# Peptides against a protein of PDB entry 3HUF, part 6

Target 1, 320 residues: chain A of PDB entry 3HUF
Amino acid sequence: MWIIEAEGDILKGKSRILFPGTYIVGRNVSDDSSHIQVISKSISKRHARFTILTPSEKDYFTGGPCEFEVKDLDTKFGTKVNEKVVGQNGDSYKEKDLKIQLGKCPFTINAYWRSMCIQFDNPEMLSQWASNLNLLGIPTGLRDSDATTHFVMNRQAGSSITVGTMYAFLKKTVIIDDSYLQYLSTVKESVIEDASLMPDALECFKNIIKNNDQFPSSPEDCINSLEGFSCAMLNTSSESHHLLELLGLRISTFMSLGDIDKELISKTDFVVLNNAVYDSEKISFPEGIFCLTIEQLWKIIIERNSRELISKEIERLKYA

## One batch from the design tools (peptide; aimed at target 1 K45 K104)

Design b2_p25_8_s1 (made by RFdiffusion4, then SolubleMPNN; its pose is not in this set)
Fold by OpenDDE base, seed 1:
Structure b2_p25_8_s1 (fold): chain B 320 residues (1-320), chain A 25 residues (1-25)
Amino acid sequence: as target 1 above (320 residues)
Amino acid sequence: SEKEKEEKEKKEKEEKEELEEGEKE
């Protein structure tokens, strides 16, 4: 989201979130959803127009800012952004930091981009929330992104957490739920006056972890917890592979259970399968190897003695 | 110096004119 603050108390010492939309900026406007009052005698009554675009799909992957357009409203002294005079038709900016000088005001408006990118685990939830979040200047998507700051957990009652949720947790992404999104939708008007009124997702995250026994206390409890073990997995999702890598596993990939030969078994401590393959009555597991789902592995990983538990299961099946 | 005084008075006049122009717009 874009945040503005200013020197010399020209914004009354307050920071403001600028959501996607159009703002008239000037001395004789009243602060609202489409106006920014700037308190300076050297600023025109209606000095500039700011237009913030909605996030692009690219912004979700890069964590880049919503495009920021500035137009001077035909003022005598013009408008500058980053020491450059704004062109007569306006200019667009993709820099994360903008110093906006209105006329000859000795104080600048500083606009800065606070990155917030929300990944969804569920396409239905994305479809429900994406429009609203984009109108907050928040990029949204389903796919993993290095720019992802928050992850919306799919609330399925009585189900195990998804691989996406597990991976988001290990990546130290702030896990949130629909309750946070609901709360976030209510603050849009209040943050016009004070950007500090933006709800902290960390409180939601802490509450999710505290109240859900499917999470360890910290990602660090799981990261590299299986260092020295080797697994084989079906070449399916990149997220599953990255999850197993974060556990410190050496990973071999196979295309089918039929590719699990004696050589692979000799080098592999266990096989990780998806639920569809694991539950398939048509597929027999190879003899002499421990097979489990990612969800079953996760249940072991969240235990304090995960290494001992895995070792016991491996031993049990080597001698069976 | 007299020159510094003239430059200061000029700057103060320009600043005043700028304030007055910002008030008119």
Scores: peptide ipSAE 0.042, ipTM 0.597, DockQ to the pose 0.142
OpenDDE base, seeds 2, 3, 4, 5: peptide ipSAE 0.038, 0.038, 0.040, 0.039; ipTM 0.576, 0.580, 0.592, 0.583

Design b2_p25_8_s2 (made by RFdiffusion4, then SolubleMPNN; its pose is not in this set)
Fold by OpenDDE base, seed 1:
Structure b2_p25_8_s2 (fold): chain B 320 residues (1-320), chain A 25 residues (1-25)
Amino acid sequence: as target 1 above (320 residues)
Amino acid sequence: KEKKEEEEEKKKKKEEEELKKGEEE
């Protein structure tokens, strides 16, 4: 989201979130959803127009800002952005930091991009929330991205957490739920005068972790917890591979269970399968190898003695 | 705090001087 602040009390000492939309900026406007009052003698009654675009699909992957357009409203002293005079037709900016000078005001309006990018695990939830979140200037998507700051878990009561949720947790993404999104949708009006009123997702995250036994206390409890062990996995999702890497596993990939030969068994402590393959092929598992699902592995790694538990299961199957 | 307020007052005074010059042009 875009946040504006200013020196010299020209914004009344407050920060403001600018959501996608159009704002008239000037000395003689009243602060509302489409106006920004700026108090300085050299600022025109109606001085500039700010237009913030909705996030692009590219912004979801880059964590880049919503495009920020500035137009001078034919003022005597003009408008500058980053020391450059705004052109007669207006200029568009994709920089994360903008220094906006209105007329001869000695105080700069600082616009800065606060990175917030929400990944969804469930396409139905994305379809429900994407429009509203985009209207807040929040990029949204389904695919993994290095720019993701938040992850919306699917609240299916009594279901295991998904691989996406597991991976989002281990990569230290803030896990949120629909309750946070509901809360976030209500703040749009309240944050006009004070950007600090933006709800902190960390409280939601802490509550999710505290109240759900499927999460360890921290990502650090699981990261590299299986260092020194080796697994084999089917060439499945990239998220599953990255999850196993974050556990510190050495990973071998195979295309079919038939590719699990004696050589692979000799080098591999266990085989990780998806649920569909595990359920369909459980009768045909190679002898002498420990096969488990990612969800079964997750249940082990969230335990404080995960290494001991894995070792015991490996040993049990070597002697069976 | 006091130094910042003095700098802000100097900046405001400079703006007023630049406005007066720009009204005489």
Scores: peptide ipSAE 0.231, ipTM 0.801, DockQ to the pose 0.087
OpenDDE base, seeds 2, 3, 4, 5: peptide ipSAE 0.222, 0.226, 0.228, 0.226; ipTM 0.796, 0.799, 0.800, 0.799

Design b2_p25_8_s4 (made by RFdiffusion4, then SolubleMPNN; its pose is not in this set)
Fold by OpenDDE base, seed 1:
Structure b2_p25_8_s4 (fold): chain B 320 residues (1-320), chain A 25 residues (1-25)
Amino acid sequence: as target 1 above (320 residues)
Amino acid sequence: SEEKEKEEEKKKKEEEKELKEGEEE
């Protein structure tokens, strides 16, 4: 989201969130959803137009800002952005930091991008929330992104957490739920007056982790917890692979259970399978190898003695 | 705080000076 602040009390000492939309900026406008009052002598009654575009798909992957357009409203002293005079037709900016000078005002309006990119675990929730979040200037998507800051966990009562949720947790992404998204939607008007009124996701995240026994206390409890162990997995999902890497596992990939030969068994402590393959092929697992699902692995990983538990299961199957 | 206030007051006086010069052009 874009946030503006300024020195010299020209914004009355307040920070403001700018959502996608159009704003008339000037000395003689009243602060509302489409106007920004700026208090300085050299600023025109109606001085500039700010237009913030909705997020692009590219912005979701890059964590880049919503496009920020500035137009001078034919003022005597003009408008500058980053020390450059704004052209008569307006200019567009993709920089994360904008220094906006209105007229001869000695105090700059600082616009800065607070990166927030929300990944969804399922397409249904994305379809429900994407439009509203995009109108907040928040990029949204389903695919993993290095720019992802938040992950929406689906509240299915009594279901195991998904691989996406597990991976988001280990990546130290802030996990949120639908209750937080609802809360975000309600504060849109209140944050016009003060950007500090924007709800912090960290409290929501802490509550999710604290109240759900499917999560360890910290990602650090799981990261590299299986260092020194080796696994083999089906080449199915990139997220599953990255999850196992974050556990510190050495990973071998195979295309079918038939590729699990004596050589692979000799080098591998256990095999990780998806649920579908595990359920269908459990009767045909190779002898002398420990096979488990990611969900079964996760249940072991969240335990404080995960290494001992894995070692015991490996030993049990070597001697069976 | 006092030093920042003095600097802001100086900047406001500079703006007022530049406005007078720019009204005469």
Scores: peptide ipSAE 0.189, ipTM 0.778, DockQ to the pose 0.111
OpenDDE base, seeds 2, 3, 4, 5: peptide ipSAE 0.173, 0.180, 0.186, 0.188; ipTM 0.771, 0.772, 0.789, 0.776

## One batch from the design tools (peptide; made by RFdiffusion4; aimed at target 1 S44)

Design b2_p26_8
Pose (drawn by RFdiffusion4):
Structure b2_p26_8 (pose): chain A 301 residues (1-255, 262-274, 288-320), chain P 26 residues (1-26)
Amino acid sequence: MWIIEAEGDILKGKSRILFPGTYIVGRNVSDDSSHIQVISKSISKRHARFTILTPSEKDYFTGGPCEFEVKDLDTKFGTKVNEKVVGQNGDSYKEKDLKIQLGKCPFTINAYWRSMCIQFDNPEMLSQWASNLNLLGIPTGLRDSDATTHFVMNRQAGSSITVGTMYAFLKKTVIIDDSYLQYLSTVKESVIEDASLMPDALECFKNIIKNNDQFPSSPEDCINSLEGFSCAMLNTSSESHHLLELLGLRISTFMKELISKTDFVVLNGIFCLTIEQLWKIIIERNSRELISKEIERLKYA
Amino acid sequence: EEEEEEEEEREERQEELAEEALEEAE
């Protein structure tokens, strides 16, 4: 999401989260959902228009910002962005850091993008919530992405968690649920400061894993719990390979050395396991000679 | 005085542009 703040007291010492839409910025304008008051001698009463475009699907994967546009409103002293004068017809920016000078004001409005891309585990959940989050400047998607910062697990309806959830937990993504999304549906009309929505997501995550037999205490105890073991799988997607790597496994992808060297086969007279079955063991017992002894029992037998 | 009048006219045009921009945003 986009955030602005400034040095001096030109934004009254406050920061602000800017959602997709249009803002009028100037000396004689009141701070509301569509105006930003910036007080300085050289800033025109209505000085600049900031337009933030809604996110594209590509940004969910790249982590790129919503397009930020600035128009100078035929002002006495002009508008610059990153030291470039804003021409008529305005300019658009896809960088993550923007220094915006209004008139001759010695203090710049500093706009910066904070990463926030939300992965859903369910297509019906994505379709229900996507438009709401896009209007806040938050890209969403279903497939794996390296720019994902949060993962929305399905309602844990007294049942096993999905591989997408296990994977998000291991790669240290913040896991959230419906209750946090309900909170996000509250905030479009609001004028709130930098980092206002982020801590609640961490609180939601910390609460989710508490007293939960689908999760251990931390991603740290899960990572490299199966070191010294090896495995094999058919056409491993880079995500499943990375998931198994995070468990400390040695992996051999296939399209007398696939059998005796390899301890077990991971799926989607050889011994086979699903990742869902492997997760049950990855939690269960205690030590390295216990939590990886049940897996060593399933191999010999 | 002339400069004040030109400033008033510039402010009117800035106001109109701002209003139009807000209407287009709807």

## One batch from the design tools (peptide; aimed at target 1 R27 S44 K45 K104)

Design b2_p27_2 (made by RFdiffusion4)
Pose (drawn by RFdiffusion4):
Structure b2_p27_2 (pose): chain A 301 residues (1-255, 262-274, 288-320), chain P 27 residues (1-27)
Amino acid sequence: MWIIEAEGDILKGKSRILFPGTYIVGRNVSDDSSHIQVISKSISKRHARFTILTPSEKDYFTGGPCEFEVKDLDTKFGTKVNEKVVGQNGDSYKEKDLKIQLGKCPFTINAYWRSMCIQFDNPEMLSQWASNLNLLGIPTGLRDSDATTHFVMNRQAGSSITVGTMYAFLKKTVIIDDSYLQYLSTVKESVIEDASLMPDALECFKNIIKNNDQFPSSPEDCINSLEGFSCAMLNTSSESHHLLELLGLRISTFMKELISKTDFVVLNGIFCLTIEQLWKIIIERNSRELISKEIERLKYA
Amino acid sequence: EEEEEEEEEEELEEVDEFDEEKEEEEE
């Protein structure tokens, strides 16, 4: 999401989260859902228009920002963005840091992008919530992405968690649920400061894993719990390979050395396991000679 | 320092006049 703040007291010492849509910025304008008051001698009463475009699907994967546009409103002393004068017809920016000077104001409005891309575990959940989050400047998607910061698990309806959830937990993504999304549906009309929505997501995550037999205490105890072991799988996607790597496994991808060297086969007279079955063991017992002894029992037998 | 304050006051007046003339032209 986009945030603005400034030095001096030109934004009254406050920061602000800017959503997709249009803002009029100027000396004689009141701070509301569509106006930003910036007080300085050289800033025109209505000085600049900031237009933030809604996100594209590609930004969910790249981590790129919503397009930020600035128009100078035929002002006395002009507008610059990163020291470039804003021409008529305005300019658009896809960088993550923007220094915006209004008139001859010695203090710049500093706009910066905070990473926030939300992955859903369910297509019906994505379709229900995507438009809401896109209007806040939050890219969403279903497939794996390296720019994901949060993962929305399905309602844990007294049932096992999905591989997407296990993977998000291991790669240290913040796991959230419907209750946090309901909070996000509150905030479009609001004028709130930098980092206003982020801590609640961490609180939601910390509460989810409490008293939950689908999760251990931390991603740290899960990571490298199966070191010294090895495995094999058919056409491993880079995500499943990375998931198994995070467990400390040695992996052999296939399309007398696939059998005796390899302790077990991970799926989707050899011994086979699903990742769902492997997660049950990855939690269960205690030590490295216990939590990896039940997996060593399933191999010999 | 005083000369910078006076220059800033003159710029404020110029901005006010310019904005008023622009508003009248829009009307």

Design b2_p27_2_s2 (made by RFdiffusion4, then SolubleMPNN; from b2_p27_2 with E1K E6K E7K L12E E13K E24K)
Fold by OpenDDE base, seed 4:
Parts: structure tokens; sequence; C-alpha cells
Structure b2_p27_2_s2 (fold): chain B 320 residues (1-320), chain A 27 residues (1-27)
């Protein structure tokens, strides 16, 4: 989200969130959802127009800002952004930090991008929330991104957490739910005057983790917890691969169980399957191989003695 | 301080005159 602040009390000492939309900026405007009052004698009554675009798909992957358009409203002293005069037709900015000078005002409006990118675990929830979140200037998507700050967990009562949720947790993203998204939607009006009133997702996250025994206490408890073990990965997602990498596993990828010969078995501690393959191929598992799902592996990893547990399972199948 | 205040008042007047001229051209 874009946040503006200014020195010299020209914004009355307040920080303000700018959501996607159009703002008239000037000395003689009243602060509302489409106007920003700036208190300085050298600023025109109606000085500039700020237009913040909704997030692009690219912004979700890069954590880049919503496009910020600045137009001077044909003022006596003009408008500058990052010490450059704004062109007659307006200019567009993708920098994360903007110093906006209105006229001869000795103080600048400092606009900065607070990165918030929300990944969704499923398309249905994305379809429900994406429009509203984009109107908050929050990029949204389904795919993994290094720019993701938050991950929406679907609360299905009694279901195991998804691979996406597991991976999001290990990546140290803030896991949130629909209750937090609803809260974000309601605060839009209250944060116009004070950007500090933005809801903290950390409390939502803490409550999710505390109330769900399927989460470890910390991502650090699981990261590299299986260092030194080797697995074969069959018919799993890219997220599954990255999850196994974060566990410190050496991964070999195969297309079918038939690709696992006796030599590969000797070098592999266990085989990781997706649920569909695990359930369909249970009868066809090679003898002497420990086959498990990612969800079964996760149940081992969240235990304090995960390395001992997995070693015992590997040994059990070598002697069976 | 007094010279700064005077400069700000002159800038305010210059801005106000320009804004009023523009408002009249748009009417």
Amino acid sequence: as target 1 above (320 residues)
Amino acid sequence: KEEEEKKEEEEEKEVDEFDEEKEKEEE
C-alpha cells in the first residue's frame, strides 16, 4: 500500500494510506477519500492530482508498488517528483519512494510503498477476495512468489493443512484467514487519517498457529530438520519440491515408480508421493522402499524428535 | 523569521492571484 507522510506539519503530522483511486491535492481541499489537504502558503488551492492504479499481476511477483500517477493541475509553481518537474500530461511512477514537492513548499510529501502481497491457497477464495484487496492496493495471486508477505489459509474444519500452507509457513509468510480479510475490508475508512490503524496480521497468525496442532512452534524448527536425508519425489507440485528443499532434503525427481531401480533404492531414504498417486499406487509400491505423502512427512516433521522418527520408519522398512 | 514570513506571504499572494485568474478562465 502507498503511505504518505510529510515534514513541517503540512499533512498535520498524520500519515495517510492512499488506496487505488484519484486524489485531488491542495491547500483548499477537505480531507476525504478523494482529497488530500496540504497546509502550505506556496501550494495552490487545487495543486495536483494523484492517481493510484490497482495492482498488476507483475506487482504480485515483484512486490512492486501500484502505479502512482502525478499530474500538476496547471499551477503557478508546478509539481516535482524526485526533484524532477512533472510533465504537462502527468507522469507515472513505479519507484517505491517518491518525494513529492508541491510548488515552492519547502517540505516534501514522502510517499513510500509498504509491501503487502497476499497469496491464496485456492482459486475460489482468490475469486471472492481479489477485487476487494486490489481496491486496497494489495496484489493477490495463487502461485508462489518471493514477494508474498501473507498467505490465506482456507479454514476447513478437520482437514489437514495443504502443501501450500506448509510451504507458506516455512517461508515465514504470515498465515491469515478470511476473518483477517474481512477486517482489512472494514478498516478502509478509518485508516484514511492514520496509517498506523492498519490491522496487524501477526495476531491473526498467532491465533491460527496456537489453535492448530498441525503447525510447529516456529518455521526454524522444521527448516533443515531433515538435512542429510535423501528422497525421491514422484508426481508432486513445484511447491512440494520447494517444501522438501526447505526441509534440507536431497531430492531426486522421477516420473514414475518404475524409474526407481535397486540402485536408486540404495541411495534414497524414502519416496514422497502426492495423495492421488499414493492412494492409486499403494498396491504397486516397490518392496523395501518407504513411501509416504507430503502430509504424512509433515506429521513427522512437526514432532520434536522428527529425525529419530523418520530414521525409525526408514529402518523398519529396510528390515521388513 | 520576519523575512521568511514575508516571503511566504508574497508566495501565497502570487499563488492566490494565479489560481483566481485560472478559475476565471475556466468559467
Scores: peptide ipSAE 0.432, ipTM 0.897, DockQ to the pose 0.885
OpenDDE base, seeds 1, 2, 3, 5: peptide ipSAE 0.431, 0.430, 0.430, 0.431; ipTM 0.897, 0.896, 0.895, 0.896

Design b2_p27_3_s1 (made by RFdiffusion4, then SolubleMPNN; its pose is not in this set)
Fold by OpenDDE base, seed 3:
Structure b2_p27_3_s1 (fold): chain B 320 residues (1-320), chain A 27 residues (1-27)
Amino acid sequence: as target 1 above (320 residues)
Amino acid sequence: DEKKKKEEEEKKKIEEYEEEEKKEELE
């Protein structure tokens, strides 16, 4: 989201979140959802127009800012952004930091981008929330991105956490729920006067982790915890592959259970299967290899002695 | 001292701005 602050008291010492929309900026406007009052006699009554666009699909993958347009309202002394005079038709900016100078004002408005990109675990929740979050200047999507800062966990009571949730946790993404999204939607008016009224996602995350025994104490407890082990998996899930990589596993891929030959078994400590294949093919598992689901693997890796537990299961099946 | 200097520079720029706004209203 865009946040503005100013030098001196020209913004009354307040920080403000700018959501997507249009703002008239000047001396003789009243602060509201479409106006920014600047307390300086060295600016015009109506000096500039700020227009913040909704996030693009590219912004979700890059963590880049919503486009920030600045137009001077035909003022005598003009407007500058990053020491450059704004053109007559206005200029658009994609920089994360903007130093805005209105006319002859000796104090600048500093606009900075705070990155917030929300990944959703399922398309239904994305469909429900995406429009509202985009109107807050928050990029949203389903696909994994290095720019993702938050991950929406679907809280079904009594359900196991998904592979997406496991991976988001190991990536140190802030896991949030629908309660945080609901709260986030209510603050739009209050943050006009005080950007600090934005809800803290870390408190939501701490509460999720504390109240769910399916999470380890930290991502660091799981990252590289299985270094030196080798697994084989079906080449069907990119998220599953990345999750296993973060565990420090050497990964071999296969297309079907029939491709699990003696050579693959000789190089592999265990086979990771999806739930559908695990449940349907239990009778057809190759002899002498440990087969488990990602969910079963997760239950082992959250334990403090995960390496010993995996070793014992591998040994048990080699001698059975 | 630096704060006082900025306030004096602002005061001069304000006077210049008010004089120029008055000229535009008279044209």
Scores: peptide ipSAE 0.250, ipTM 0.817, DockQ to the pose 0.177
OpenDDE base, seeds 1, 2, 4, 5: peptide ipSAE 0.203, 0.106, 0.029, 0.177; ipTM 0.790, 0.629, 0.486, 0.731; seed 4 fails the geometry check

Design b2_p27_3_s2 (made by RFdiffusion4, then SolubleMPNN; its pose is not in this set)
Fold by OpenDDE base, seed 4:
Structure b2_p27_3_s2 (fold): chain B 320 residues (1-320), chain A 27 residues (1-27)
Amino acid sequence: as target 1 above (320 residues)
Amino acid sequence: EEEEEKKKKEEEEIEEYYKKEEEEELK
């Protein structure tokens, strides 16, 4: 989200969130959803127009800012952004930090981008929330992204957490739910005057983790917990691969169960399968190797003695 | 001194301009 602050109390000492939309900026406007009052004798009544675009799909992957357009409203002394005069037709900016000078005002408006990117585990939830979140200047998507800051957990009562949720947890994203999204949608008016009123997702996350025994106490409890073990996986999910890497596993990939030969078995402690392959092929598993789902692996990983548990399962099959 | 007076005069001219702009939109 874009946040503005200014020197010399020209923004009344307040930080303001700028959501996607158009703002008239000047001395003689009243602060509302489309106006930004700037308190200076050295600016025009209606000095500039700020237009913040909704996030692009690219912004979800990069964590880049919503495009920030600045137009001078034909003022005598113009508008500058990052020491450069704004062109007559306006200019668009993708920098994360903008120093905006209105006319001859001795103080600058500082606009900065606070990165927030929300990944969804479920396409139906994305479809439900994407428009509203984009109107908050929050990029949204389904695919894994290094820019992801938050992850929406699908609360199905009594279901195991998804691979996406497991991976989101281990990569230290803030896991949120629909209750947080609802709350986030209500703050739009309250944060106009004070950007600090933006709800912290960390409380929502803490409540999710506290109330769900499927989570370890911290990502650090699981990261590299299986260092020194080797697994093979069917090359079906990038998130599954990255999850296993974060566990410290050496990973071999195969294309079919038929590729699991004696050589692979000799180098591999266990085989990780997706649920569909595990359920369909359970009868055809190679002898002498431990096959499990990622969800079954997760149940072992969340235990404090995960290394001992996995070792016992491996040994059980070597002596069978 | 002359540079400070010149700067002060420029600041006064700027303030007067924005004050006139303020008065013209109120008419």
Scores: peptide ipSAE 0.215, ipTM 0.753, DockQ to the pose 0.642
OpenDDE base, seeds 1, 2, 3, 5: peptide ipSAE 0.207, 0.208, 0.191, 0.205; ipTM 0.747, 0.749, 0.745, 0.746

Design b2_p27_3_s4 (made by RFdiffusion4, then SolubleMPNN; its pose is not in this set)
Fold by OpenDDE base, seed 4:
Structure b2_p27_3_s4 (fold): chain B 320 residues (1-320), chain A 27 residues (1-27)
Amino acid sequence: as target 1 above (320 residues)
Amino acid sequence: EEEKKKKEEEEKEIEKYYEEELKEEEE
C-alpha cells in the first residue's frame, strides 16, 4: 500500500494510506477519501492530482508498488517528484519512494510503498476477494512468489492443511484467514487519517497457529529438521519441492514410479508422493523403500523428535 | 548576499500569490 507522510506540519503530522483511486491535493480541499489537504502558501487551492492504479499481476511477483501518477493542475509553482518537474500531461512512477514537492513548499510529501502481497491457496477464495484487495492496493495471486507476505488459509473444518499452507508457514509468510480479510475490508475509512490503524495480521496468525495442532510452534522448528536425509519426489509440484528443500532434504526427482530402481533406492531414504499417486499406486510401490505423502511427512515433521520418527520408519522397511 | 536576495524575492512572490488566492476565495 502507498503511505504518505510529510516533513513539518503540511499534512498535520498524519501518516495517510493512499488506496487505489484519484486524489485532489491542494491547500483548499477538505481531507476525505479523494482529497488531501496540504497547507503551504505556495500550494494552489487545487494543486495536483494523484492517481494510484490497482496492482498488476507483475506487482504480485515483484512486490512492486501500484503505479503512482502525479499531475500538476496548471499551478503557479508546479509540482516536482524526486526533484524532477512533473510533465504537463502528468508522469507515472513505479519507484517505492517518492519525494513530492508541491510548488515551492519547503517540505516534501514522502510517499513510500509498504509491500503487502496476499497469496491464496484456493482459486475460489481468490475470485471472491481479489477485487476488494486490489482496491486496497494489495496484489493477489495463487502462485508461489518471493514477494508474498501473507497467505490465505482455507478453513475446511477437520481437513489437513494443504501443501501451500505448509510451505507458506515454513517460508515465514503470515498465514491469515477470511476473518482477517473481512476485517481488512472495513478499515478503509478509518485509516485515511492514520496509517498506523492498519490491522496487524500477526494476531490473526497467532490465533490460527494456537488453535490448530497441525502447526509447529515456529517455522524454525522444521527448517533443516531433516538435514542429512535424502528423498525422491515425483516432479509434480514446485511448492512441494521447495517445502522439502526447506526441510533440509536432498531431493532426487523422478517422472514415474518405474524410474525408482535399485540405484535410486540405495541413495534415497524415502519417496514422497502426492495423494493421487499414493492412493492409486499404493499396490505397486517398490519393495524396500518407504513411500509417504507430503501430508504424512508433515505429521512427522511437526513432532519434536521428527528425525527419530523418520529413522524408525526407514528402518522398519529395511528389516521387513 | 545574492542568494539571500533571491530567497527574499521568492518569498515575496509566494506571499503575493497567496494573498491573491485568498482574495479569490472571498469573492
Scores: peptide ipSAE 0.355, ipTM 0.864, DockQ to the pose 0.876
OpenDDE base, seeds 1, 2, 3, 5: peptide ipSAE 0.351, 0.349, 0.352, 0.349; ipTM 0.862, 0.861, 0.862, 0.861

Design b2_p27_4 (made by RFdiffusion4)
Pose (drawn by RFdiffusion4):
Structure b2_p27_4 (pose): chain A 301 residues (1-255, 262-274, 288-320), chain P 27 residues (1-27)
Amino acid sequence: MWIIEAEGDILKGKSRILFPGTYIVGRNVSDDSSHIQVISKSISKRHARFTILTPSEKDYFTGGPCEFEVKDLDTKFGTKVNEKVVGQNGDSYKEKDLKIQLGKCPFTINAYWRSMCIQFDNPEMLSQWASNLNLLGIPTGLRDSDATTHFVMNRQAGSSITVGTMYAFLKKTVIIDDSYLQYLSTVKESVIEDASLMPDALECFKNIIKNNDQFPSSPEDCINSLEGFSCAMLNTSSESHHLLELLGLRISTFMKELISKTDFVVLNGIFCLTIEQLWKIIIERNSRELISKEIERLKYA
Amino acid sequence: EEEEEEEEEELEEVDEFDEEKEEEEEE
């Protein structure tokens, strides 16, 4: 999401999260959901218009920012963005850092993008919540993405967690649920400062894994728990390969060396396991000679 | 002190300019 702050006291020492939509910025304007007051001699009463476009699906995958546009409102002393004078018809920016000078004001309004892309585990969940999050400037999606910062697991209806959840836990993504989304549905009209929504997501994640038999204590204890082992799978997606890599496994992808060298076959007279079955063992027992002894029992037998 | 006087003059100019622009928009 987009955030602005400034040096000096021109934004009253406060920062602000800007959502998609339009803002009028000026010396004689009150701070509300659509106006930003910036006090300095050379800043016109109504000085600039900031328009932030809603996110595209591509930004969920690239981590790119919502398009940020600036128009100078025919002012006495002009508007610059990253030292470029804003012409008539305005300019649009897709960089993540913007230094915005209004008039001759010695202090710049500094806009920066904080990464936040939310992956859902369920299509019906994505369809229900996507428009809400997009209006906040938060790209969403279902498929795997390297720009995902948060993952929404389904209601853990007293049942096993999905592979998408296991994978998000291992790659150190913040796992959140419906309750955090309900919090996000509160905030569009609000004037809140930088990092206002992020810590609640971490608290939600820390609470989710507490007293939960689908999770161990941390991603750190899960990572490289099966080192020394090897495995094989059919047309492994790069995500499942990365998931198995994070467990410390050696992997052989196939389309007398696929059988005796390989300890087990991971699926979707050889010995086979699902990732769902592998997760049950990855948690269960204690040590490296115990949590990887139940998997060593399933191989010999 | 000279920079403070220059800033006050710029404020007066900004006020006058903004008032003239507002009058033209009303017309």

